# Designs tried in a protein design run: peptides against a protein of PDB entry 1Y74. Part 12

Target 1, 57 residues: chain A of PDB entry 1Y74
Amino acid sequence: LGLERDVSRAVELLERLQRSGELPPQKLQALQRVLQSRFCSAIREVYEQLYDTLDIT

## One batch from the design tools (peptide; aimed at target 1 L35)

Design b2_p18_5_s2 (made by RFdiffusion4, then SolubleMPNN; from b2_p18_5, 10 letters changed)
Fold by OpenDDE base, seed 2:
Structure b2_p18_5_s2 (fold): chain B 57 residues (1-57), chain A 18 residues (1-18)
Amino acid sequence: as target 1 above (57 residues)
Amino acid sequence: SVIEEALRQVEELEREAR
């Protein structure tokens, strides 16, 4: 599981999309803000640790 | 973090309960 890496990649792609100007940037920026929020970071941290603790296989 | 420490404690308790 590499949620931190995947979220980081998602943010990078959102930034590229915002710079291209092909799409209205407001919703993309809002999504980026959510993904980088302390709330989402905390939930991701909990999930990653639980995933390692629980055998979900 | 506090969360990571709490989850480590849970993991330890689960291991001891086996």
Scores: peptide ipSAE 0.038, ipTM 0.475, DockQ to the pose 0.019
OpenDDE base, seeds 1, 3, 4, 5: peptide ipSAE 0.029, 0.029, 0.028, 0.029; ipTM 0.529, 0.530, 0.530, 0.452

Design b2_p18_5_s3 (made by RFdiffusion4, then SolubleMPNN; from b2_p18_5, 11 letters changed; failed a check: too like the target's own chain)
Amino acid sequence: DLIERALREVEELERQAR

Design b2_p18_5_s4 (made by RFdiffusion4, then SolubleMPNN; from b2_p18_5, 12 letters changed)
Fold by OpenDDE base, seed 4:
Structure b2_p18_5_s4 (fold): chain B 57 residues (1-57), chain A 18 residues (1-18)
Amino acid sequence: as target 1 above (57 residues)
Amino acid sequence: ELIEQALEEVERLEEEFR
């Protein structure tokens, strides 16, 4: 499963969008904070471990 | 409990995203 890489790519895209100034940066920054939160990271880690262990197709 | 700490963190994230 590639969720860590996909989350890292989503954060990179959010940082680019914030720098472009084309969109209100506040909600983009809030979404970036959610994706980088300890809670989101812990849930992702548990999900990846379970997915890799259970081979959930 | 770990669940109470997780719920407090969810409430904080919901308020930041609003």
Scores: peptide ipSAE 0.030, ipTM 0.524, DockQ to the pose 0.056
OpenDDE base, seeds 1, 2, 3, 5: peptide ipSAE 0.029, 0.028, 0.029, 0.029; ipTM 0.531, 0.528, 0.533, 0.531

Design b2_p18_6_s1 (made by RFdiffusion4, then SolubleMPNN; its pose is not in this set)
Fold by OpenDDE base, seed 4:
Structure b2_p18_6_s1 (fold): chain B 57 residues (1-57), chain A 18 residues (1-18)
Amino acid sequence: as target 1 above (57 residues)
Amino acid sequence: DEAVRLLEEALRAARELE
């Protein structure tokens, strides 16, 4: 399961979008903070463990 | 325009994973 990698890639894309200045940076930064939050990481880890165990698609 | 295109591409890729 590549979810950790996909979240890391999403954060990188959000950083690029913020640097472009074409979009409101506060909303992009808020989303980035949510994706990097301890809560989001903990839920992701539980989800990945269940996904690996159950082989759900 | 480039930033919007990048976001649209990322959203498309996310939907392909669903």
Scores: peptide ipSAE 0.027, ipTM 0.462, DockQ to the pose 0.067
OpenDDE base, seeds 1, 2, 3, 5: peptide ipSAE 0.023, 0.026, 0.026, 0.024; ipTM 0.470, 0.512, 0.512, 0.466

Design b2_p18_6_s2 (made by RFdiffusion4, then SolubleMPNN; its pose is not in this set)
Fold by OpenDDE base, seed 5:
Structure b2_p18_6_s2 (fold): chain B 57 residues (1-57), chain A 18 residues (1-18)
Amino acid sequence: as target 1 above (57 residues)
Amino acid sequence: DEALELLRRALEEARELE
């Protein structure tokens, strides 16, 4: 799993979209804040641990 | 056990943001 990398990449893409001005920045910024939240980090960690434990793939 | 505890904490934090 590379979820940490994928979340970091998603945040980077959101930053690029915000700078382009093509989309309302407030919603993009809100999504960025959610992805960087402790909540999302905790959910990611749970998912990674369950993935490793259950081997669901 | 640890993963379930982390999930519980994450859900508690989510409720605080609402």
Scores: peptide ipSAE 0.042, ipTM 0.585, DockQ to the pose 0.054
OpenDDE base, seeds 1, 2, 3, 4: peptide ipSAE 0.039, 0.037, 0.023, 0.039; ipTM 0.578, 0.580, 0.430, 0.587

Design b2_p18_7 (made by RFdiffusion4)
Pose (drawn by RFdiffusion4):
Structure b2_p18_7 (pose): chain A 57 residues (1-57), chain P 18 residues (1-18)
Amino acid sequence: as target 1 above (57 residues)
Amino acid sequence: SEELEEALEEAEEALEEA
């Protein structure tokens, strides 16, 4: 689906901006936690697993 | 799921602002 690329890219993109430290890192750090959090991992696995399910069903 | 979509939209907006 691109979620792993887009999420992982957002994670590193958020860290990237964190490395620079130009804009409010607070909200950016929040996103990182939201996408890296184990919770969004299970939801992410759903989107991937769901696409496969479509190929099965 | 809604929170993930919003988080991606906010990440895109933050990139445009940067």

Design b2_p18_7_s1 (made by RFdiffusion4, then SolubleMPNN; from b2_p18_7, 8 letters changed; failed a check: too like the target's own chain)
Amino acid sequence: RELLERALREVEELEREA

Design b2_p18_7_s2 (made by RFdiffusion4, then SolubleMPNN; from b2_p18_7, 9 letters changed)
Fold by OpenDDE base, seed 2:
Structure b2_p18_7_s2 (fold): chain B 57 residues (1-57), chain A 18 residues (1-18)
Amino acid sequence: as target 1 above (57 residues)
Amino acid sequence: VEKLEEALRQVEELERQA
């Protein structure tokens, strides 16, 4: 699974959107903080482990 | 292990707020 890479890409896109000023940056920054949180990282790690174990076809 | 335990504690806190 590329979930770590996809989360990293989502964070990069959120940083670009914050710099463009087209959207209120506060909500984008909050979402970035959530995606970079230890909580989100732990849930991602569990999901990746379960996916590798269950071989969900 | 420690990250999973922290994640579980955060889920339990969210469940108490719902």
Scores: peptide ipSAE 0.027, ipTM 0.522, DockQ to the pose 0.044
OpenDDE base, seeds 1, 3, 4, 5: peptide ipSAE 0.022, 0.026, 0.025, 0.026; ipTM 0.492, 0.520, 0.527, 0.520

Design b2_p18_7_s4 (made by RFdiffusion4, then SolubleMPNN; from b2_p18_7, 10 letters changed)
Fold by OpenDDE base, seed 4:
Structure b2_p18_7_s4 (fold): chain B 57 residues (1-57), chain A 18 residues (1-18)
Amino acid sequence: as target 1 above (57 residues)
Amino acid sequence: TEKLLEALEQVRELERQA
């Protein structure tokens, strides 16, 4: 299951984008907080459970 | 860039509704 790794990679990319200054850093930081929230963790857990159940290939 | 910002705003809105 790559979702946890993909989320971690997305956070890393957001941190790099914040340092580049090309985009509003506050908006990027807000998204980073969302991706690291209990909400996203719960969605990831549901996704993992559904993936195991539905065998999405 | 505009599409990215819109996507970020949608994700934030989704979190607020949960």
Scores: peptide ipSAE 0.073, ipTM 0.629, DockQ to the pose 0.070
OpenDDE base, seeds 1, 2, 3, 5: peptide ipSAE 0.072, 0.071, 0.070, 0.072; ipTM 0.629, 0.624, 0.626, 0.626

Design b2_p18_8_s1 (made by RFdiffusion4, then SolubleMPNN; its pose is not in this set)
Fold by OpenDDE base, seed 3:
Structure b2_p18_8_s1 (fold): chain B 57 residues (1-57), chain A 18 residues (1-18)
Amino acid sequence: as target 1 above (57 residues)
Amino acid sequence: RLEEEFREAQRIVEEFLA
């Protein structure tokens, strides 16, 4: 289940970038919202289910 | 709707990558 971990890590990095103030936060915040959206969660769930079903190692 | 969320996500990603 590496995808969930990778998405979580991406969100953490985006949050840190927003707090640093080095970059305009609006685009970063929007991207974070997408990664935490119901849509993204649904796609991740489908991916994980297919991964388990297909027994991809 | 997931379709609307998808469309919004696509727009945001495209704007981010521009």
Scores: peptide ipSAE 0.341, ipTM 0.835, DockQ to the pose 0.055
OpenDDE base, seeds 1, 2, 4, 5: peptide ipSAE 0.338, 0.340, 0.337, 0.334; ipTM 0.834, 0.835, 0.833, 0.832

Design b2_p18_8_s2 (made by RFdiffusion4, then SolubleMPNN; its pose is not in this set)
Fold by OpenDDE base, seed 3:
Structure b2_p18_8_s2 (fold): chain B 57 residues (1-57), chain A 18 residues (1-18)
Amino acid sequence: as target 1 above (57 residues)
Amino acid sequence: KLEEEFRRAQEIVERFLE
């Protein structure tokens, strides 16, 4: 299961986009905050635990 | 141990329902 890695990669890409200045940084920063939020991490944790237990592949 | 994992999931969700 690579969900943690995928979220981390998404955050990294958002940080690069913010530093490039090619896009309005405020919305990118807001999305980054959502992905790094306690709520998002909790949902990920629930998903990973259930995935491992159910082996839903 | 599905029951234990559901319990853990529920405990996490409850933190946001309060």
Scores: peptide ipSAE 0.048, ipTM 0.605, DockQ to the pose 0.028
OpenDDE base, seeds 1, 2, 4, 5: peptide ipSAE 0.040, 0.024, 0.023, 0.038; ipTM 0.585, 0.488, 0.501, 0.580

Design b2_p18_8_s3 (made by RFdiffusion4, then SolubleMPNN; its pose is not in this set)
Fold by OpenDDE base, seed 5:
Structure b2_p18_8_s3 (fold): chain B 57 residues (1-57), chain A 18 residues (1-18)
Amino acid sequence: as target 1 above (57 residues)
Amino acid sequence: DLERLFQEAQAIVERFLA
């Protein structure tokens, strides 16, 4: 499971979308903040631990 | 391509929320 890398990739894509200037940046920035929040990282950790425990690829 | 970037980001978020 590469969830940490995928979330980081999502953040990168959101930053690119914001810099494009073709979309209102506020909601994109808000979503980025959520993905980088302690709450989101805690959920991700739980998911990753679960998959590790169950040996799910 | 904005649509591609948006869809890729959305797909990752949806995977995380699944």
Scores: peptide ipSAE 0.083, ipTM 0.643, DockQ to the pose 0.633
OpenDDE base, seeds 1, 2, 3, 4: peptide ipSAE 0.068, 0.065, 0.063, 0.068; ipTM 0.626, 0.623, 0.620, 0.626

Design b2_p18_8_s4 (made by RFdiffusion4, then SolubleMPNN; its pose is not in this set)
Fold by OpenDDE base, seed 2:
Structure b2_p18_8_s4 (fold): chain B 57 residues (1-57), chain A 18 residues (1-18)
Amino acid sequence: as target 1 above (57 residues)
Amino acid sequence: RLEEEFQEAQAIVERFLA
């Protein structure tokens, strides 16, 4: 899966998008906050455990 | 490039939520 890596990549991209100033940053920042939240981290952990159990790549 | 970066981020999020 590599969800942790993908989430990290998504956050990186969102930060770049915010710094560019070409898009309204508010929604991007909100999404970044969600991705970095404890809630999202917990959900990611559950997903990864389920995929490991089900042997889904 | 900016649009591509946005689309990549969107794709990652959508994959996570799928």
Scores: peptide ipSAE 0.142, ipTM 0.725, DockQ to the pose 0.634
OpenDDE base, seeds 1, 3, 4, 5: peptide ipSAE 0.141, 0.139, 0.068, 0.142; ipTM 0.722, 0.726, 0.659, 0.725

## One batch from the design tools (peptide; aimed at target 1 F39 C40)

Design b2_p19_1_s1 (made by RFdiffusion4, then SolubleMPNN; its pose is not in this set)
Fold by OpenDDE base, seed 2:
Structure b2_p19_1_s1 (fold): chain B 57 residues (1-57), chain A 19 residues (1-19)
Amino acid sequence: as target 1 above (57 residues)
Amino acid sequence: SLEDQLLAELQKVLDELLR
């Protein structure tokens, strides 16, 4: 779904930014950890199930 | 820039969650 794709793309960009050294990596790493956390994954799953159930595009 | 791209993607995530 769109949400999963957007989260995955965001994580990819965070990893690239960390490697570039343009910004201090600490906050970028923290944001990446949040996006990859079990909590975030669970929330995503709920939203995806909700969209499937309600047939929301 | 990569930073601008990241911000755009994060906004997409928020839009998807809050729409």
Scores: peptide ipSAE 0.413, ipTM 0.860, DockQ to the pose 0.095
OpenDDE base, seeds 1, 3, 4, 5: peptide ipSAE 0.408, 0.411, 0.410, 0.412; ipTM 0.859, 0.860, 0.860, 0.859

Design b2_p19_1_s2 (made by RFdiffusion4, then SolubleMPNN; its pose is not in this set)
Fold by OpenDDE base, seed 3:
Formats: structure tokens, sequence, C-alpha cells
Structure b2_p19_1_s2 (fold): chain B 57 residues (1-57), chain A 19 residues (1-19)
């Protein structure tokens, strides 16, 4: 699955956006924290494991 | 813009979760 890759890419873009000051950083930082949270990571992990277990292509 | 790039990637993530 490309989910881990895409989440990582999204976080990277959030970091760039925050540094550029293009948007108010506070809400971007909040979103970044959500994407990097243990909760979000756990959900992603379970999702990917289910895909592997169920052999969904 | 960086905003547009971020939006596109977030949409891709959501699409992967929904399919």
Amino acid sequence: as target 1 above (57 residues)
Amino acid sequence: SLEDQLRAELEAVLQQLLT
C-alpha cells in the first residue's frame, strides 16, 4: 500500500508550508500533529494489516 | 502552490482509505 508513503509526503508538505508562512501555521501544525499521532499511526497500521490479511488488491 | 500540493496529497490519502 502507498498509504504510509502518502501520509509521509503530506507531512513533508505541511512542514514546507509552515516554514513558508503561506498559511497560518497553528492549524497546519494541529493537522501535522494529528497525522503524526500514535492514534493515527495505529489506525493506519491496523488498516494495512487488514488489507494484507484479507488479501485485498 | 504549496497549499495546492498539500491538498492534492491529502486527497490521495483519503482516496486510498476509502477504496
Scores: peptide ipSAE 0.052, ipTM 0.551, DockQ to the pose 0.090
OpenDDE base, seeds 1, 2, 4, 5: peptide ipSAE 0.049, 0.050, 0.050, 0.051; ipTM 0.555, 0.556, 0.556, 0.557

Design b2_p19_1_s3 (made by RFdiffusion4, then SolubleMPNN; its pose is not in this set)
Fold by OpenDDE base, seed 3:
Structure b2_p19_1_s3 (fold): chain B 57 residues (1-57), chain A 19 residues (1-19)
Amino acid sequence: as target 1 above (57 residues)
Amino acid sequence: SLEERLRQELLEVLRQLLL
């Protein structure tokens, strides 16, 4: 699926955006925390497992 | 911009989740 890779890339971009000062960092940091959370990882794993199990294409 | 790159990446994540 490559979802893990895309989430990791999104986090990287959020870190760069926070350092650039283009946008207020508070909400960006909150979003980063969500994407890096155990909850988000668990949801991603469930999603990937469902796709593997159900062969959703 | 970094902002636009982030938006595009987030959209790609959403595409993978929804499609």
Scores: peptide ipSAE 0.073, ipTM 0.577, DockQ to the pose 0.086
OpenDDE base, seeds 1, 2, 4, 5: peptide ipSAE 0.073, 0.072, 0.072, 0.071; ipTM 0.576, 0.574, 0.574, 0.569

Design b2_p19_1_s4 (made by RFdiffusion4, then SolubleMPNN; its pose is not in this set)
Fold by OpenDDE base, seed 5:
Structure b2_p19_1_s4 (fold): chain B 57 residues (1-57), chain A 19 residues (1-19)
Amino acid sequence: as target 1 above (57 residues)
Amino acid sequence: SLEDQLLEELRRVLDELLS
């Protein structure tokens, strides 16, 4: 679904930015941790179950 | 830029969470 895809893409971009050195990595790492947190995972799971229940992609 | 791409993805995430 869109949320899972967008979160995954955001994490990928955060990792690339950390390697580029354009920005201080600490805040990028903190944001990555938030996106990969149990909270975000739980929200994504709710969306996934909703889409599965409604049989929509 | 990578920064602009990240901001757009974050905006999409927030839009999906809040809409």
Scores: peptide ipSAE 0.332, ipTM 0.841, DockQ to the pose 0.100
OpenDDE base, seeds 1, 2, 3, 4: peptide ipSAE 0.328, 0.329, 0.328, 0.328; ipTM 0.840, 0.840, 0.840, 0.840

Design b2_p19_2 (made by RFdiffusion4; failed a check: too like the target's own chain)
Pose (drawn by RFdiffusion4):
Structure b2_p19_2 (pose): chain A 57 residues (1-57), chain P 19 residues (1-19)
Amino acid sequence: as target 1 above (57 residues)
Amino acid sequence: TELETALLEAAEQLLDTLD
């Protein structure tokens, strides 16, 4: 689906901006936690597992 | 928390649409 690429890109993109430290890192750190959190991982596995399910069903 | 809830609701809506 691209979520892994887009989420993992967003994570590193958030860290990238964090490395620069130019804009409010607080909200960016929050996103990193939202996408890296184990919770978004299970949800993310769903989107991938769901696409496979479509190929099965 | 609000973003995680929105993502969960979007996932649930996607599963309901596919069912």

Design b2_p19_2_s1 (made by RFdiffusion4, then SolubleMPNN; from b2_p19_2, 8 letters changed; failed a check: too like the target's own chain)
Amino acid sequence: DELLQKLKEEVEQLLDTLL

Design b2_p19_2_s2 (made by RFdiffusion4, then SolubleMPNN; from b2_p19_2, 10 letters changed)
Fold by OpenDDE base, seed 5:
Structure b2_p19_2_s2 (fold): chain B 57 residues (1-57), chain A 19 residues (1-19)
Amino acid sequence: as target 1 above (57 residues)
Amino acid sequence: DALLQALEEEVQQLLDSLL
C-alpha cells in the first residue's frame, strides 16, 4: 500500500543522505530508527488492515 | 539539498497517507 511504500522510500532517502555527508547523521539516523521501529510497523499494519477492510485504495 | 527536499516531500506524503 501507499503508506508502506512511503516509509520504504523515506528510509532509502535517509540512507542516501547519511552517505552523502551533507548533514550530521545523528538526526537522520534517529528518524530512520523511528520509521523502522516496531511502533511504526504496528501503526502501519493497523492502517493497512483498515484500508483492506474498507476497500479503500 | 535535492535529497533532503525529496525526503521532506516523502515524509509529507507519508503523513498525508497516515492522517
Scores: peptide ipSAE 0.401, ipTM 0.835, DockQ to the pose 0.076
OpenDDE base, seeds 1, 2, 3, 4: peptide ipSAE 0.397, 0.396, 0.396, 0.397; ipTM 0.833, 0.834, 0.835, 0.833

Design b2_p19_2_s3 (made by RFdiffusion4, then SolubleMPNN; from b2_p19_2, 9 letters changed)
Fold by OpenDDE base, seed 5:
Structure b2_p19_2_s3 (fold): chain B 57 residues (1-57), chain A 19 residues (1-19)
Amino acid sequence: as target 1 above (57 residues)
Amino acid sequence: DELLQALAEEVQRLLDTLR
């Protein structure tokens, strides 16, 4: 689903940015931790279950 | 800059999806 893909892509971009050294990594790491947190995962799961239940394409 | 811009756009899409 779109939300799962967006989260995964955001994490990928954060990891690439951290490796590039273009920016101090601390804030990027913090954002990555938020996106991969159990809280955000739970929100994503609820969202995906709603779409599955309602058969929204 | 390109990667940072891509990240900003991706985060915006994510936020828009949640609205």
Scores: peptide ipSAE 0.410, ipTM 0.848, DockQ to the pose 0.077
OpenDDE base, seeds 1, 2, 3, 4: peptide ipSAE 0.408, 0.406, 0.409, 0.406; ipTM 0.847, 0.848, 0.849, 0.847

Design b2_p19_2_s4 (made by RFdiffusion4, then SolubleMPNN; from b2_p19_2, 9 letters changed; failed a check: too like the target's own chain)
Amino acid sequence: SELLEALRREVERLLDTLR

Design b2_p19_3_s2 (made by RFdiffusion4, then SolubleMPNN; its pose is not in this set)
Fold by OpenDDE base, seed 4:
Structure b2_p19_3_s2 (fold): chain B 57 residues (1-57), chain A 19 residues (1-19)
Amino acid sequence: as target 1 above (57 residues)
Amino acid sequence: DLLQRLLQEYQELLARLLE
């Protein structure tokens, strides 16, 4: 779903930013951890299940 | 450019979470 795609894209961009060295990597890694946390995954799962059930974008 | 794209993705994430 769109949310899963957006999270994956955000993580991808964070990893690229970390490699570029434009910003301190520790803060970017912290943000990445939040996006990949169990809590965030649970919220995403609920969101995706609701939207899949309702068949909406 | 890369940072701007990240910010755009974050805004889109928020939009989806709040809709």
Scores: peptide ipSAE 0.076, ipTM 0.639, DockQ to the pose 0.046
OpenDDE base, seeds 1, 2, 3, 5: peptide ipSAE 0.073, 0.075, 0.029, 0.072; ipTM 0.632, 0.636, 0.473, 0.633; seeds 2, 5 fail the geometry check

Design b2_p19_3_s3 (made by RFdiffusion4, then SolubleMPNN; its pose is not in this set)
Fold by OpenDDE base, seed 3:
Structure b2_p19_3_s3 (fold): chain B 57 residues (1-57), chain A 19 residues (1-19)
Amino acid sequence: as target 1 above (57 residues)
Amino acid sequence: SALEQALQRLQQLLEELLA
């Protein structure tokens, strides 16, 4: 899966975009907060666990 | 541009996450 890796990379890219100042940071920050939220983390965790349990390819 | 490249990569990762 590598969802954790992908989310981490996405957050990294969002941070880079925010620092560049080329885009209004508020929406990027909002997306970053969503991806880092406990809710999103919980959903990802459940998803990954179910994926492993069900052995979906 | 660097911004465009970053956005494209971000889009790719999010699509993979949501798929």
Scores: peptide ipSAE 0.034, ipTM 0.533, DockQ to the pose 0.039
OpenDDE base, seeds 1, 2, 4, 5: peptide ipSAE 0.026, 0.027, 0.032, 0.027; ipTM 0.473, 0.473, 0.526, 0.467

Design b2_p19_4 (made by RFdiffusion4)
Pose (drawn by RFdiffusion4):
Structure b2_p19_4 (pose): chain A 57 residues (1-57), chain P 19 residues (1-19)
Amino acid sequence: as target 1 above (57 residues)
Amino acid sequence: EAAEEALEAAEEALEEFAE
């Protein structure tokens, strides 16, 4: 689906901006936690697992 | 339909989690 590329890209992208420290890192750190959080991991596995399910069903 | 419902539930759960 691209979620792993887009999420993982967003994560590094948020860190990337964090490394520069130019804009409010607080909200960006929040997103990193939202996408890296184990919870979004299980939901992310769903989107991938769901696509496979479509190929099965 | 079941997949769409699962996606809607996942989106709601993400919205709640982000709040």

Design b2_p19_4_s3 (made by RFdiffusion4, then SolubleMPNN; from b2_p19_4, 13 letters changed)
Fold by OpenDDE base, seed 5:
Structure b2_p19_4_s3 (fold): chain B 57 residues (1-57), chain A 19 residues (1-19)
Amino acid sequence: as target 1 above (57 residues)
Amino acid sequence: SELERLLAELQAQLEEFLA
């Protein structure tokens, strides 16, 4: 899914920022909170359901 | 460090989201 690829790209970028030390801890913590939210979980579920229903490859 | 800890936690959550 496109969403999965986008999230995977985000993970890669975060890994780079970790190595460089350029990411502010407070901002990263805030981002973590957002990604842990029910909102992100719901979006993931909807995309997966659409994929299963429409069989979009 | 605190930064490393937070990054590790965020990465773990993202990986869980993708699972």
Scores: peptide ipSAE 0.079, ipTM 0.574, DockQ to the pose 0.031
OpenDDE base, seeds 1, 2, 3, 4: peptide ipSAE 0.070, 0.074, 0.070, 0.070; ipTM 0.573, 0.586, 0.567, 0.579

Design b2_p19_4_s4 (made by RFdiffusion4, then SolubleMPNN; from b2_p19_4, 11 letters changed)
Fold by OpenDDE base, seed 3:
Structure b2_p19_4_s4 (fold): chain B 57 residues (1-57), chain A 19 residues (1-19)
Amino acid sequence: as target 1 above (57 residues)
Amino acid sequence: DRIRELLERARRLLEEFLR
């Protein structure tokens, strides 16, 4: 699973978008905080464990 | 049993963060 890498990449892209000033930074920052939250990390961990256990292709 | 354990973990996490 690349989910951890995908989330990390999404956070990086959001940070770049914030610095570009093309979009209101507050909403992007809020989304970044959500993706980096303990909640999202915990859900990701459960998802990855389920995926590995079920061997979902 | 492992799937059940993971689902119970997910449930606990949802209860902690969505409450």
Scores: peptide ipSAE 0.048, ipTM 0.615, DockQ to the pose 0.294
OpenDDE base, seeds 1, 2, 4, 5: peptide ipSAE 0.047, 0.048, 0.036, 0.048; ipTM 0.611, 0.612, 0.517, 0.614

Design b2_p19_5_s1 (made by RFdiffusion4, then SolubleMPNN; its pose is not in this set)
Fold by OpenDDE base, seed 3:
Formats: C-alpha cells, sequence, structure tokens
Structure b2_p19_5_s1 (fold): chain B 57 residues (1-57), chain A 19 residues (1-19)
C-alpha cells in the first residue's frame, strides 16, 4: 500500500511539473509513462504482495 | 524548481522502500 501511494504521488508531481512548463514536457511525459506502465504496476503488485505475505506494513 | 526537488525526493523515498 505504501508503494502504491508513493508511485501515485510521484505521478501527481510529474503532472504538476508538466503544467508549469518549466521543464521539457517530452521527458516528463516519458517518465510519467514509465511510472504508469504495466511493468511498473506489476512490480508494485509483487512488492505489495511480498510485504503482505511477510506481514510487513 | 521546488516541485522538481519534491518529485526527486519522492522517487528517492520510493527507491529506498523498494530496496
Amino acid sequence: as target 1 above (57 residues)
Amino acid sequence: DAELQALLQRLQQLYQELT
């Protein structure tokens, strides 16, 4: 649950940076896509399941 | 600038939790 929240917060911050126009939008969008990718989601799911199994919160 | 630093800090925290 912690990792999901952290990824979601990182994506939110990237969206804010994109709207500000202070940085090249293409690179920010690429990073956002990586964080929202199916691969990243799968890794997050594995991480969360491992912590649930180990009873670590 | 401050928002970029906040993002980088959050990504760093994420990395620390993952490793």
Scores: peptide ipSAE 0.050, ipTM 0.517, DockQ to the pose 0.101
OpenDDE base, seeds 1, 2, 4, 5: peptide ipSAE 0.048, 0.048, 0.034, 0.050; ipTM 0.514, 0.516, 0.482, 0.511

Design b2_p19_5_s3 (made by RFdiffusion4, then SolubleMPNN; its pose is not in this set)
Fold by OpenDDE base, seed 1:
Structure b2_p19_5_s3 (fold): chain B 57 residues (1-57), chain A 19 residues (1-19)
Amino acid sequence: as target 1 above (57 residues)
Amino acid sequence: EAELQALLQRLLELYQQLL
């Protein structure tokens, strides 16, 4: 859904920023770990199931 | 960087609604 797409795009942009070296990588890497964590994945799954059930676009 | 900020803001809003 839109949430999964936004998370994936955010992770992609975080990886690019880490490679560019424009910003300190530690906070970017920590944020990427959070976005890819089991916790965030579970929240995304709940969100997507709710929106699928309620047919909210 | 602006796109990332916008995405993070959207994600934060969605997580705040669900949690």
Scores: peptide ipSAE 0.182, ipTM 0.729, DockQ to the pose 0.149
OpenDDE base, seeds 2, 3, 4, 5: peptide ipSAE 0.178, 0.172, 0.180, 0.179; ipTM 0.725, 0.725, 0.727, 0.727

Design b2_p19_5_s4 (made by RFdiffusion4, then SolubleMPNN; its pose is not in this set)
Fold by OpenDDE base, seed 4:
Structure b2_p19_5_s4 (fold): chain B 57 residues (1-57), chain A 19 residues (1-19)
Amino acid sequence: as target 1 above (57 residues)
Amino acid sequence: DQELQQLLQELQQLYQQLL
């Protein structure tokens, strides 16, 4: 549950950093795409399911 | 600077959660 918010926050911060021009925007955009990927979402879902299972035990 | 530090902190938190 916290992980979704943290990923969303990381994406927001990456968008701000891309706009500031302080860092190479292409690398930040690549990282943003990784965080928004179906792969990252699937890992997040697995993590959340495992955490929820462990929290219930 | 501050936005980069915040991003690095969030990424660090994400990494610590995944381990």
Scores: peptide ipSAE 0.023, ipTM 0.504, DockQ to the pose 0.097
OpenDDE base, seeds 1, 2, 3, 5: peptide ipSAE 0.023, 0.023, 0.023, 0.023; ipTM 0.497, 0.500, 0.498, 0.496

Design b2_p19_6_s2 (made by RFdiffusion4, then SolubleMPNN; its pose is not in this set)
Fold by OpenDDE base, seed 3:
Structure b2_p19_6_s2 (fold): chain B 57 residues (1-57), chain A 19 residues (1-19)
Amino acid sequence: as target 1 above (57 residues)
Amino acid sequence: SEVLKRLEELLAEHLAAVL
């Protein structure tokens, strides 16, 4: 799904930043925690329900 | 560092599981 792809891309970028050590990992980890929050999960669930038969990647 | 690398991997794996 588009949402999943966008979030996955964000996670990938955060991974790269954390591995580089250019930024304090604390803030990057906090953002990752937001992305894995129940709120984001709920949004993902709604998208999956609406487009379960559609390839909206 | 190896510590940060491992922590990053754990978070990424968890996110991959929920997405």
Scores: peptide ipSAE 0.064, ipTM 0.542, DockQ to the pose 0.032
OpenDDE base, seeds 1, 2, 4, 5: peptide ipSAE 0.063, 0.052, 0.055, 0.057; ipTM 0.536, 0.519, 0.527, 0.528; seeds 2, 5 fail the geometry check

